# Ledger of designs, part 18: peptides against a protein of PDB entry 5K2M

Target 1, 273 residues: chain A of PDB entry 5K2M
Amino acid sequence: MRIGITYTVLRREEMAIKERAGEFGEVVMLHEDDLLFPGNYDLDVVIIRNVSHFKALYTARLFESEGIPTVNSSRLIFEAGDKLFATLRLAGKVPVPEWKAALSEGGALRVPDSLGYPLVSKPVFGSWGRLLAKVNDRDSLEAVLEHRKWMKNPLYGIHYFQEFVEKPGRDIRSYVIGGEFVGAIYRYSNHWITNTARGGKAEPCSDPEVEELSVKAWEAFGEGALAIDIFESEKGLLVNEVNPNMEFKNAARVTGADMAGKLVEYAVEVAKT

## One batch from the design tools (peptide; aimed at target 1 Y7 R12 S127 M246)

Design b2_p13_3 (made by RFdiffusion4)
Pose (drawn by RFdiffusion4):
Structure b2_p13_3 (pose): chain A 273 residues (1-273), chain P 13 residues (1-13)
Amino acid sequence: as target 1 above (273 residues)
Amino acid sequence: HEPVDVSETHLED
């Protein structure tokens, strides 16, 4: 059993994964510099841990082209990692915040007629709560759209919005791997953006409703290891987002769950075809 | 390549 781990830097998550994988077989640490294709790699499975979402997608696709299964797969990395594609997959399967998509500035200006104010603008490929905006009126919408327009990346032209959900000073992050619920936390902040990457704080979450909803959200994709973001609202739990390159150091510490071990066990199972 | 270990100082999502 040879287990490959692709990485950018060795965060705590990557170190814990490397250790667990060592109990099952030879670990082959693959920095981005070691990635060259086409190439001959002798691996039964690769765990994708690249920090750049896009580098993770392409390395997963490249290893798949060498006949080497990846965790997560290139398909899941793309579908789950893009807010719009992921929302299309979650819709009708679990409750989600109301959302709209527009393809131009003019189309985006009509979004408030459907969603009302306040509304949330976010990039389709983003993470760590970056470039999220709470838009309370038309002036703010025009400001966000003007800035998005001048940004170089054509992906900023896909305008994705959600109603603003009044959360109780926190949100929920849960983890489902291979269909098994493995844990959840609350992420607290005095700010409406609660990511731990922006200073949000982890606490254990033992709410049985989140376990079931988390499995249903995972079932919309039917594979892999997903970190799932959930909002509490006056209309019950809402699934906001799914994430295919999960960070969990604060979550594992707070809940005591072995998220790195469960990811590895799942990877060994996929390595057996 | 020399690995860069930030396991103790990195941020988390």

Design b2_p13_3_s1 (made by RFdiffusion4, then SolubleMPNN; from b2_p13_3, 8 letters changed)
Fold by OpenDDE base, seed 5:
Structure b2_p13_3_s1 (fold): chain B 273 residues (1-273), chain A 13 residues (1-13)
Amino acid sequence: as target 1 above (273 residues)
Amino acid sequence: MVDIDVSDTASEE
């Protein structure tokens, strides 16, 4: 078994994945600078750990074009890594925050007619709460739209909005790999954006409703390894988003779950299919 | 047109 691991930065997650992969076979670390296609890669599977969503997507597709399966697949990265596309998958299977998408400023200005205020503006791509805006009123909405107009990436012209969900000072991040629930944590923050990457405290989450909902959310995609963000709302649990390039160092530390091992085990299963 | 991928930012942790 030859396991590739693509990466941009050697983080704690990549180190853990490398270590666990070594128990199953030969490990080939592939920095982005090492990647050139088409190439002669002698690999049974590639674990995709590129930081960039788009680089991860294209890397996965390039390996797949050479007959090498990837974890995650390019399909999963594409659908799960886009907040709007992920919502489209999730909305048919699990409760999600109310959302609207608009393709113009004129359309976006009508979003409050459906969602009301406050609402949340999100880019369809990005991580760690970048470019999230709590929009409390019309003036704030106009400001967000004005700023988006001058951003270079055309994807900023895709206007994705959610209702603002009042959370109990925390959210939930769960992990599902190959359809198996691996673990979950609470992420505490006094800010409306709860993110451990921004200094939030993590604690174990042991809730059978979270486990069930997490598996259902994963089933909306039907493959791979996903981190799932869940809100505790007045309406009950809501699946906010999923991440196909999951960070898990804090969750692994807090829960004791072998997330790196589970990911490698799944990759080995994919290689044998 | 050159797309800028803002997801390229490393974790703040």
Scores: peptide ipSAE 0.022, ipTM 0.608, DockQ to the pose 0.123
OpenDDE base, seeds 1, 2, 3, 4: peptide ipSAE 0.021, 0.020, 0.016, 0.019; ipTM 0.608, 0.609, 0.566, 0.635; seeds 2, 3, 4 fail the geometry check

Design b2_p13_3_s2 (made by RFdiffusion4, then SolubleMPNN; from b2_p13_3, 6 letters changed)
Fold by OpenDDE base, seed 4:
Formats: sequence, structure tokens, C-alpha cells
Structure b2_p13_3_s2 (fold): chain B 273 residues (1-273), chain A 13 residues (1-13)
Amino acid sequence: as target 1 above (273 residues)
Amino acid sequence: MEDIDVSETAREE
């Protein structure tokens, strides 16, 4: 078994994945600078750990074009890594925050007619709460939309909105790999954005409802390794988003779950299929 | 409850 691991930055996660992968076969670390296509890669599977969503997506697709399966697959990265496309998958299977999508400024200005205020503006791509805006009124909506017009990437012209969910000072991050629930944590923050990239505290989440919901959320995609962000709302648990390129160092530390091992085990299974 | 260390968090470009 030859396991590739693509990466941008050698983080604790990548180190753990490398270590665990070594138990199953030969490990080939592939920094982004090492990747040229078409290539002659002698690999049975590639674990995708590129930081950039798009680099991860294209890397996965490029390996797949050479007959090498990836974890995650380009399909999963594509569907899960886009907030709108992920919502489309999730909405049919699990409770999600109310959402609207608009393809023009004129359409976006009508979103509050359905969602009300406050609402959350999200780019369809990007990590760590980047460019999330709590939109409290018409003036702030207009400002967000105006700024989007001047952003270089045309994807910023895709307007995705959610209802603002009042959270109890925390959210839940769960992990499902190959359909198996691996673990979950509470992430505490005084900010309405409870992303780990903004600091905070974590503690284990042991909730059967979270476990069940997490598995159902994973089943909406039906493959791969996903981190799942869940909100505790007055309406119950809501699946906010999923991440096909999960960070798990804090979750692994807090829960004691072998996230890296589970990921590698799944990759080995994929390689054998 | 443990602190979340974000010092090693990579950013998407």
C-alpha cells in the first residue's frame, strides 16, 4: 500500500495522518510544490490535506484523472466545500438554518422579505468564518452587496444567506468518517462566530442526538471524511455546514479519538475498492 | 474545558 498525502502546511493533523499511515504502508508526502500533472504517481490512494478549497478540489480531480482515488474525492470536496451546494445536500436530509440564495443584487435585496433580520451573509467558499457578516438591517445589507461587486472573484456574486441563529455561546463540531461517528466537541466563544480560528475553548460533546444527526448529515453526501458544524437552536439541532478538509487537532486532543487513524483506515478501504 | 490553540491554523489564500 502506497499512501500519498498532499499538503500545504505541515500541521499537527498532517503529522498525525503521516504517522498513522505509516502503519498501513509506504507514505509519500506531497507538498503542493511537488505536484505536477499529468504525472506518473505510484500511489494507491491520496489523502487530500491542501489548505485551499480549490487547490484541494483540483488536486483530488487530477489524481482521479490518473486513476488514483482520493480522500476526500473531488466530488465530495466540490459539494461539501461550497456552502450553498452543501446546503442543497443537507436540506433534504437534516434540519438546516433557513437559507436563501440570490444571483443578483436585486434578488439579494429581497432576501429579508423571507428571512427577516438579522441574517447572515456568507460567501459560498472560504474557511474560518472569513467574510461572514451579521446583517442587522437594510443599510448593512446594501453595504455588503456593494462590497461584493468590487471583489475580484466572480463567486462573490453568488449571494448566500442564512437566518441568524442564536446560539448558547457555543456550537458543536462533529466528525464522521466513512459513515462512522468518530467524535464531537463543543466550541465555546463569546462571538457569534464560534470558529476555532477565532480562539475559544473546547470540551467533549457526548450527545446521542448529535451523533445521530451527524451521521445523517454525512449520509447526505454518502462518502468521505467530514467535519460537521451543528448549532443548538430554539428549534433544535441545526446542521450549519460541513467541511471536507477538517482540522481535528483540538477535537482529537479533547475527545481522545484517533481522528487521524480513522481517516487513514478509511483511505485504505477506499484504496481497496 | 480546554483552550483552543489557533496559532498553527493555516489560512486559505
Scores: peptide ipSAE 0.020, ipTM 0.597, DockQ to the pose 0.098
OpenDDE base, seeds 1, 2, 3, 5: peptide ipSAE 0.016, 0.018, 0.017, 0.018; ipTM 0.564, 0.582, 0.592, 0.581; seed 1 fails the geometry check

Design b2_p13_3_s3 (made by RFdiffusion4, then SolubleMPNN; from b2_p13_3, 5 letters changed)
Fold by OpenDDE base, seed 4:
Structure b2_p13_3_s3 (fold): chain B 273 residues (1-273), chain A 13 residues (1-13)
Amino acid sequence: as target 1 above (273 residues)
Amino acid sequence: MEDVDVSETASEE
């Protein structure tokens, strides 16, 4: 078996994936600079680890066009990596924060009529809490909308909002690969944006409700490897978002779960189907 | 946008 691994930056995750993939076959590391299409890639499967959502999406689609399956698939990357499209999948299967989408400024200005304040404004794409805004009032909403008008990417004109969820100083990140729950962590932060990139402490999460909810959230997509962000709220557990390009360094360290191995095992299964 | 993603990723090391 020949396993490709596409990457932008060789992180601890990519190193771990490479190491584990070597146990199953020949590993071909493919930096973004190595990727030209159409190409004659002799690969049975490609693990997509490009940092950029769009680069990951297009890379996956390009390999698929050559008959090479990818983990994650371009379909999954597309649907899970867009916060609005992910919400559309999740909302029918699991509890999610209340949300609204608007396609114009005039529509967006009416969102508080339904969700109230505070709101969370999210771009439909992006990672690490980038361009998340807690919108406490009308003036803040107008400012966010004004800034969106001047952003070059037309996707910033898609207005996605959630209710602001009061969290107990933490959130949960779980991992589901091939429908199997692999593990979960608490991410502690004093900031309303819980992100490990912002220096948050991680601790193991062993909660059967989290496990069940995580699997159900994965089933909304039905394939691949997902990190799932879950909020603890007064309403119970809410699935906030999913990530088809998961970072797991901290989670693997804290839980001891072989996330890299599970990802490779799943990729090997995908290669055999 | 892409450069920001790379820089953010590098800062988590």
Scores: peptide ipSAE 0.017, ipTM 0.561, DockQ to the pose 0.128
OpenDDE base, seeds 1, 2, 3, 5: peptide ipSAE 0.016, 0.015, 0.015, 0.011; ipTM 0.555, 0.552, 0.543, 0.563; seeds 2, 5 fail the geometry check

Design b2_p13_3_s4 (made by RFdiffusion4, then SolubleMPNN; from b2_p13_3, 5 letters changed)
Fold by OpenDDE base, seed 3:
Formats: structure tokens, sequence, C-alpha cells
Structure b2_p13_3_s4 (fold): chain B 273 residues (1-273), chain A 13 residues (1-13)
């Protein structure tokens, strides 16, 4: 078996994936600079670890066009990596924060009539809480909308909003690979944006309700490897978002779960199908 | 190659 691994930067995750993949066959590391299409790639499966959502999406689709399966698939990356498209999948299966989408400034200005204040403005793409805004009032909403007009990417004209969820100073990140729950962590932060990349503490989460909800959230997509972000709210557990390009170094360290091994095992199963 | 922690620099460009 020949396992490709595409990457932008060699992180701890990519090193762990490479090491575990070596137990199953020959490993071919493919930096973004090495990728040209159409190509003649002798690979049974490709693990997609490109940092950019769009680069990951297009890389997956390009390998699939050569008849090579990918983990994750271009379909999953497309559906899960867009916050609005992910919400559309999730909302039919699991509890999610209340949300609205608007396609114009005039539409966006009416969102508070349904959701009230405070709101959270999100771009449909982006990681690590980039361009998240807590919108407390009309003046703040107008300011966010004004700034979006000057952003060059047309996707910034897709206005996605959520209710502001009061969290107990933490959120949950779980991992589901091939439909199996692998592990979960609490991410602590004093800021309303909980992200371990911003100096948050991680602790293991052992909660059967989190495990059940995480599997149900994965079933909304029905394939691949997902990180799942869950809020603890007064309404109970809410699935906020999913990530088809998961970071897991902190979760693997804290839980002891072999996330890299589980990802490789799933990729080997995909290659045999 | 030392792993670069790109958690701060990963631009979803």
Amino acid sequence: as target 1 above (273 residues)
Amino acid sequence: MTPVDVSETAREE
C-alpha cells in the first residue's frame, strides 16, 4: 500500500500521521510545492493535511479526478469546512445554536428582529476565531456590515450570524473518525472565543452525552474524520461547528488517544474499498 | 525538519 500525505507545514500532527502510516505501507510526503495536475500519482489513498481550506478542497478533488480516494474527501471538506453548509447538515440531526443567514446588508440588518442581541457575526470560512465579532447593538452591526463591503473576497458578502451562547468559561472539542468516537477535551478560556491556540488550558472530557452527540454530528456528514466543537449552554449541548482539517496535538496529549493511528487506519480502510 | 507550530500563522488563504 502507498499512502500519500499532502501538507503545507510539517506539524506534530503530520509527523504522527507519517509515523503511523509507515506501519501500513510506503509513505509519500507531498508538500504543496510538489503538487501538479494532471499527474501520474501511484498512490492507493491520500491523507489531506493542507492548512488552507480551499487548498485542501482542491487538492482532494484533484486526486479524486485521478481515481485516488482522499481522507477527507472533497465532498466532506466542502460541506464541513463552510460554517453555513455545515450548519445546514447539522441542524437536521443535532441541536445547534440559533442562526440566520442573509445575502445582503438590508437582509442582515433584519437579523436582530429574529435573534435579538447580542449576536455573533461569523465569516462562512476561516479558522481560529478570525473575524468573529460579538455584536451587542445596532451600531456594532452597522460597523461590521460596513467593513465587510470593503473586503475583497465575495464570500464576505454572505452574512452568517448565530445567537451569542453563554459558556461556562470553556467549550468541548471532540473527535470522530470513521464513525468512531476517539476522544474529547475541554478548552478553557476567559475570553468568549475559546481556542487553545490563544493560550487556553485543555483537560480530558469523559461524558457519555458528548460521545453520543459527537457521533450523531458526524452522521450528519456520514464519512471521514471530523473535529466537533460543542457548547455547554443553558439549553443543553449545542454543536457549534465541525472541522474537516483537524488539529489534535493537544487532544492526543491530554487524552492519550491515538488520533493519528485512527486516522491512518481509516485511510487504509478507504483505500481497500 | 523541526515541526513548525503554525497554529498562529495558518492563514486560511
Scores: peptide ipSAE 0.019, ipTM 0.502, DockQ to the pose 0.206
OpenDDE base, seeds 1, 2, 4, 5: peptide ipSAE 0.015, 0.019, 0.019, 0.008; ipTM 0.470, 0.537, 0.512, 0.449

Design b2_p13_4 (made by RFdiffusion4)
Pose (drawn by RFdiffusion4):
Structure b2_p13_4 (pose): chain A 273 residues (1-273), chain P 13 residues (1-13)
Amino acid sequence: as target 1 above (273 residues)
Amino acid sequence: PREPVVEPEAPED
């Protein structure tokens, strides 16, 4: 059993994964510099841990082209990692915040007629709560759209919005791997954006409703290891987003769950075809 | 060869 781990830097998650994989077989640490295709790689499975979402997608696709299964797969990395594609997959399967998508500035200006104010603008490919905006009125919407327009990346032209959900000073992050619920946390903040990357704080979450909803959200994709974001609202739990390159150091510490071990066990199972 | 960069306190989503 030879287990590859692709990485950018060795965060605590990558170190814990490397250790758990060593109990099952030879670990081959693959920095981005070691990635060259086409190439001859002798691996039974690769765990994708690149920090750049896009580099993780392409390395997963490239290893798949060498006949080497990847965790997560290039398909899941793309579908689950894009807010719009992921929302299309979650819709009708689990409750989600109301949302709208527009393809231009003019179309985006009509979004408040459907969603009302306040509303949330976010990039389709983003993470760590970056470039999220709470838009309370038209002036703010025009300001966000003007700035988006002047940004170079054509992906900023896909305008994705959600109603603003009044959360109780926190949100929920849960983890489902291979269909098995492995844990959840609350992420607290005095700011409406609660990511731990922006200073949000982890506490254990033992709510049985989140376990079931988290499995249903995972089932919309039916594969892989997903970190799932959930909001508490006056209308019950809402699934906001899913994440295919999970960070869990605060979550594992707080809950005591072995998220790196469970990811590896799942990877060994996929390595057996 | 290169030396890996280790960052245990790197940001977390």

Design b2_p13_4_s1 (made by RFdiffusion4, then SolubleMPNN; from b2_p13_4, 8 letters changed)
Fold by OpenDDE base, seed 1:
Structure b2_p13_4_s1 (fold): chain B 273 residues (1-273), chain A 13 residues (1-13)
Amino acid sequence: as target 1 above (273 residues)
Amino acid sequence: SMEDVIDPDGPEE
C-alpha cells in the first residue's frame, strides 16, 4: 500500500495522518511544489490536505484523472466546499438555517423581503469566517454589495445569505468519516462568528441528537470525511455548513478520538475498492 | 495563528 498525502503546510493534523498512514504502508508526502500533472504517480490512494479549497479540488481531480482515488474525492470537495452547493445537498435531508441566493445586486437587495434583518452575507467559498458579514439594515446591505463589485473574483458576484441565528455563545463541530460518527465539540465564543482558529475554547459534546443529525448530514453527500458545523437555535439543531478540508487538532485533543486513524482507515478502504 | 496564514483563496499579492 502506497499512500500519498498532499499538503500546503505541515500542521498537527498532517503529522498525525502521516504517522497513522505509516502503519498501513509506505507514505509519500507531496507538497504543492512537488505536484506536476500529468505525472506517473505510483500511489494507491491520496489524502488531500491542501489548505486552499480550489487547490484541493483540482489536486483531487488531477489524481483521479490518472486512476488514483482521493480522500476526499473531487466530487465531495466541490459539493461540500461550496456553501451554496452544500446547502442544496443538506436542505433535502436535515434542518438548515433559512437561506437565499441572488445572482445580481438587484436580486440581493430583495433578500430582506424574505429573510428580514439581521441576515448574514457569506461568500460561497472560503474558510475561517472570511468575508462573513452580519447585515443589520439596508445601509449595511448596500455597503456589502458595493464592496463585492470591486472584488476581482467573479464568484463574489454569487450572493448567498442566511438568517442570523441566535446562538448560546457556542456552536457544535462534529466529525463523520466514512459514515461513522467520530466525535463532536462545543466551540465557545463571545463573537457571533464561532471559530476555534480565533482562540475559542473547545469542550467535548456528547449528545445523541448531534450524533444522529451529523450522520444524516454526511448521508446528504454519501462519501468521505466531513466536519459538520451545527447551531443550537430556538428552532432546534440546524446544520450550518460542512467542511471537506477539516481541521481536527482541537477536537482530537478534547475528545480523545483518533480522527487521523479513522481518516487513514477510510483511505485504505477506498484504495481497495 | 492560522489566521496569520495568507488567505490561500485570496488575491495573489
Scores: peptide ipSAE 0.031, ipTM 0.636, DockQ to the pose 0.062
OpenDDE base, seeds 2, 3, 4, 5: peptide ipSAE 0.027, 0.027, 0.025, 0.017; ipTM 0.626, 0.627, 0.614, 0.591

Design b2_p13_4_s2 (made by RFdiffusion4, then SolubleMPNN; from b2_p13_4, 9 letters changed)
Fold by OpenDDE base, seed 3:
Structure b2_p13_4_s2 (fold): chain B 273 residues (1-273), chain A 13 residues (1-13)
Amino acid sequence: as target 1 above (273 residues)
Amino acid sequence: SMVDIVDPDGPEE
């Protein structure tokens, strides 16, 4: 068994994945600078750990074009890594925050007629809560839309909005790999954007409802390894988003779950199919 | 820290 691992930066997660993969076969670490296609890669499976959504997507598709399966697949990265596409999958299976999409400024200005204020403006791509805006009124909406016109990437012209969900000073991040629930954590923050990267405390989450909902959210995609972000709302649990490029160092530390091992085991299963 | 990783998907400067 030859296991490739593509990466941008060698993080704690990539180190753990490398270590566990070594128990199953030969490990080939592939930095982004090492990737050139078409190539003659002698690999049974590739674990995709590129930081960029687009780099991960294209890397996965390029290996697949050479007959090498990837974890995650390019299909999963494409559908899960875009917030709007992920919402389209999730909305048919699990409760999600109320959302609207508009393809023009004129359409976007009508979103409050359905969602009301406050609402949240999100880019369809990006990580770590970047360019999230809480929009409290018409003036703020106009400002956000005006700024988007000057952003160079055409994807900023895809206007994705959610209702603002009041959270109890925390959110939930769960992990599902190959359809198996691996673990979950609470992420505490005094800011409406809960991100552990901003110094939030993490604690174990042991809730059967979270486990059930997380598996159902994964089933909306039906493959791979996903981190799932869940809100505790007055309406109950809501699946906010999923991440096919999961970070798990804090979750592994807090829960004691072997997330790296589970990911490698799944990759080995994919290689054998 | 991961905070220092520039979002490579952000607008190309």
Scores: peptide ipSAE 0.030, ipTM 0.640, DockQ to the pose 0.063
OpenDDE base, seeds 1, 2, 4, 5: peptide ipSAE 0.023, 0.030, 0.030, 0.016; ipTM 0.598, 0.627, 0.637, 0.567

Design b2_p13_4_s3 (made by RFdiffusion4, then SolubleMPNN; from b2_p13_4, 8 letters changed)
Fold by OpenDDE base, seed 3:
Structure b2_p13_4_s3 (fold): chain B 273 residues (1-273), chain A 13 residues (1-13)
Amino acid sequence: as target 1 above (273 residues)
Amino acid sequence: SKKDVVDLDAPEE
């Protein structure tokens, strides 16, 4: 078996995936600079580890066009990597924060009529809490909308809002690969944006309700490897978002779960299908 | 080369 791994930067995750993939067959590391299409790639499966959402999406689709399956698939990356599209999938299967989408400034100004204040403004793409805004009032909403007009990417004109969820100083990140729950962590932060990359502490999460909800959230998509962000709210557990390009170094360290191995095992299964 | 660089804390884009 020949396993491709596409990457932008070698992180702990990519090194672990490479090491585990070597136990199953020949590993072919493919930096973004090495990728040209159409091409003649002799690979049974490709694990997509490009950092950029869009580069990951297009890389997956390009390999699929050559008849090579990918983990994750371009379909999953497309559906899960967009916060609004992910919400549309999740909302039919699991509890999610209340949300509203608007396609114009005039529409966006009416969002508080439904959700009230405070709101959270999110771009439909992006990671690490980039361009998240807590909107406490009308003046703040107008300011966010004004700034969005001057952003070059047309996707910033898609206005996605959530209710502000009061969290107990933490959130949950779980991992589901091929429909199997592999682990979960608490991420602690004093800031309303909880992210371990911003100095948050990680601890193991062992909660059967989290496991069940995580699997249900994965089933909304029905394939691949997903990180799942869950809020503990007064209304119970809420699935906030999913990530088809998961970081897991902290979760693997804290839980001891072999996330890299599980990802490779799933890729091998996909290759055999 | 960029291909040989290990960045342990590279963010998602």
Scores: peptide ipSAE 0.018, ipTM 0.549, DockQ to the pose 0.492
OpenDDE base, seeds 1, 2, 4, 5: peptide ipSAE 0.016, 0.017, 0.017, 0.017; ipTM 0.536, 0.552, 0.539, 0.550

Design b2_p13_4_s4 (made by RFdiffusion4, then SolubleMPNN; from b2_p13_4, 8 letters changed)
Fold by OpenDDE base, seed 3:
Structure b2_p13_4_s4 (fold): chain B 273 residues (1-273), chain A 13 residues (1-13)
Amino acid sequence: as target 1 above (273 residues)
Amino acid sequence: SMVDVIDPDAPEE
């Protein structure tokens, strides 16, 4: 078996995936600079580890066009990597934060009539909490909308909002691969944006309700490897978002779960299908 | 590039 791994930067995750993949067959590391299509790739499966959502999406689709399956698939990356599209899948299966989408400034200005204040403005794409805004009032909403007009990417004209969820100084990140729950962590932060990249502490999360909800959230998509972000709210557990380009170094360290091994095992099964 | 590493989905200038 020949396993491709596409990557932008060799992170701890990519090194772990490479090591585990070597136990199943020949590993072919493919930096973004090595990718040219159409091409003659002799691979049974490709694990997509590009950092960019869009580069990951197009890389997956390009390999699929050559008859090579990918983990994750281009379909999954497309649907899970867009916050609005992910919400559309999740909302039919699991509890999610209350949300609104508007396609114009005039529509966006009416969002508080439904969600109230405070609300959260999110771009539909992006990582690490970039361009998240807590909107406390009308003046703040107008400012956010004004700034969006000057952003060059037309996707910033898609206005996605959520209710502001009060969290107990933490959120939950779980991991589901091929429908199997692999593990979960608490991410602690004093900021309303909980992100481990900002120096937050991670601790193991062992909660059967989190496990059940995480599997249900994965079933909304029905394939691949997903990190799932869950809020602990006064209304119970809410699935906030999913990530098809999961980072897991902290989660693997804290839980002891072999996330890299589980990802490779799933990729091997995909290759055999 | 460094930009691709920091913000890979940022609008290209």
Scores: peptide ipSAE 0.031, ipTM 0.615, DockQ to the pose 0.072
OpenDDE base, seeds 1, 2, 4, 5: peptide ipSAE 0.026, 0.020, 0.024, 0.010; ipTM 0.592, 0.579, 0.597, 0.543

Design b2_p13_5 (made by RFdiffusion4)
Pose (drawn by RFdiffusion4):
Structure b2_p13_5 (pose): chain A 273 residues (1-273), chain P 13 residues (1-13)
Amino acid sequence: as target 1 above (273 residues)
Amino acid sequence: REPVFEPDAPEGD
């Protein structure tokens, strides 16, 4: 059993994964510098841990082209990692915040007629709560659209919006790996953006409703290891997003759950074809 | 190459 781990830097998550994988077989640490294709790699499975979402997608696709299964797969990395594609997959399967998508500035200006104010603008490929905007009126919408327009990346031209959900000073992050619920936390902040990457704080979450909803959200994709974001609202729990390159150091510390171990166990199972 | 370690780096998804 040879288990590959692709990484950019060795965060605490990557170190814990390396350790757990060592109990099952030879660990081959693959920095981005070690990635060259086409190439001969002798691996039964690769755990994708690249910090760049896009580098993780392409390395997963490249290893798949060498006949080497990846966790997560290139398909899941793409579908789950893009807010719009992921919302299309979650819709009708679990409750989600109301959302709209537009393909131009003019189309985006009509979004408030459907969603109302306040509304949330976010990039389709983003993480860590970056470039999220709470838009309370037309002037703010025009400001966000004007800035997005002048940004180089054509992906900023895909305009994705959600109604603003009044959360109770926190949100929920849960983890489902291979269909098994492995844990959840609350992420608190005095700010409406609650990511731990922006200073949000983790506490244990033992709400049985989140466990069931989290499995249903995972079932919309039917594979892999997903970190799932959930909002509490006046209309019950809403699934906001799913994440295919999960960070969990605060979550594992707070809940005591072995998220690195469960990811590895799942990877060994996929390594057996 | 020597690896770079950042166990206390910011966290999130």

Design b2_p13_5_s1 (made by RFdiffusion4, then SolubleMPNN; from b2_p13_5, 6 letters changed)
Fold by OpenDDE base, seed 5:
Order: structure tokens, then sequence, then C-alpha cells
Structure b2_p13_5_s1 (fold): chain B 273 residues (1-273), chain A 13 residues (1-13)
């Protein structure tokens, strides 16, 4: 078996995936500079680890066009990597924060009529809490909309909002690969954005309700490897978002779960189908 | 840049 791994930067995750993939076959590391299409790629499967959502999406689709399956698939990357499209999948299967989408400033200004204040403004794409805004009032909403108006990417004109969920100083990050729950962590932060990249502490989460909800959230997409962000709210557990380009170094360290191995095992399964 | 290792790359979404 020949396993491709596409990447932008060798992170701890890519190193772990490379190491584990070597146990199953020949590993072909493919930096973004190595990718040219159409190409003659002799690969049974490709694990997509490009940092950019769009580069990951297009890379997956390009390999699929050559008859090579990818983990994740271009379909999954497309649907899960867009916060609004992910919400559309999730909302039919699991509890999600209340949300609204608007396609104009005039539409966006009416969002508080449904969600109230405070609310959260999100771009439909982006990582590490980039361009997330807690919007406490009308003045703050107008400011966010004004800033978006001058951003060059037309996707910033897609206005996605959620209710602000008051969290107990933490959130949950779970991982589901091929429909199997592989682990979860609490991410602690005093900031309303609990991303561990901002200095949050991670601790293992062992909760059967989290496990069940995580699997159901994965089933909304029905394939691949997903990280799932879950909020503990007064309404119970809410699935906030999913990530088809998951980082797992802290989760693997804290839980002891073999995230990289599970991802490779799933990729090998995909290659055999 | 094929072998650029970022040990302290931030954990993201």
Amino acid sequence: as target 1 above (273 residues)
Amino acid sequence: MKDVYAPDAPEGN
C-alpha cells in the first residue's frame, strides 16, 4: 500500500501520522510545492493535512479526479470546514447553538430581533478563533459589519451569527474517526474563546453523553475524521462546530488516545474499498 | 520548505 500525506508544515500531528502510516505501507510525503495536476500519482489513498481549508479542499478534489480516495474527502472538507454548511448538517441531528445567517448588512442588522444580545459573529471560514466577535449591542454589530464591508474576500459578506453561550470556563473537543469515538478533552480558559492555542489547559473528558453526542454529530456527515467542538450550556450539550483538518497533539497527549493511528487505520480502510 | 517542522504550532479549530 502507498499512502500519500499532503502538508503545508510538518506539525506534531503530521509527524505522528507519517510514523504510523509507515507501519501500513510506503509513505509518500507531499508538500504543497510537490503538487501539480493533472499528475501521475501512484497512491492508494491520500491523507489531507494542508493547513489552508481551501488548499485542503482543492487538493482532495484533485486527487479524487485522478481516482485516488482522500481522507478527508473533498465533500467532507467542503461541508464540515464551512461553519454555516456544517451547522446545516448538524442542526438536523444534534442540538446546536441558535444561529442566523444573513446575506446583506440590512439582513444582518435584523439578526438580534431573533437571537437577541449578546451574540457571536463568525466568518464561515477560518481557524483559531480568527475574526470571532462577541457582539453585545447595536453599536458593536454595526462596527463588525462595517469592517466586513471593507474585507476583500466575498465570503466575508456571508454573515453567520450564533447566540452567545455562557460556558463554565471551558469547552469540549471530541474526536470521531470512521464513526468511532476516539477521545475528548476539556479546554479551560477564562476567555470566552477557549482555544488552547491561547494558553488554555487541556484535561481528559470522560462523559458518556459527550461520546454519544459526538458520534451523532459525526453521523450528520457520515464519513471521515472530525474534531467536534461541544459547549456545556444551560440548555445542555450543544455542538458548536466541527473541523475536518483537526489538530490533536494536545488531545492525544492528555487522553493517551492514538489519534494518528486511528486516522491511518481509517485511511487504509478507505483505500481498500 | 518541505522539511519545515513547527513543534510549537498553535492548536487551532
Scores: peptide ipSAE 0.015, ipTM 0.547, DockQ to the pose 0.758
OpenDDE base, seeds 1, 2, 3, 4: peptide ipSAE 0.013, 0.015, 0.012, 0.013; ipTM 0.534, 0.556, 0.538, 0.537; seeds 1, 2, 4 fail the geometry check

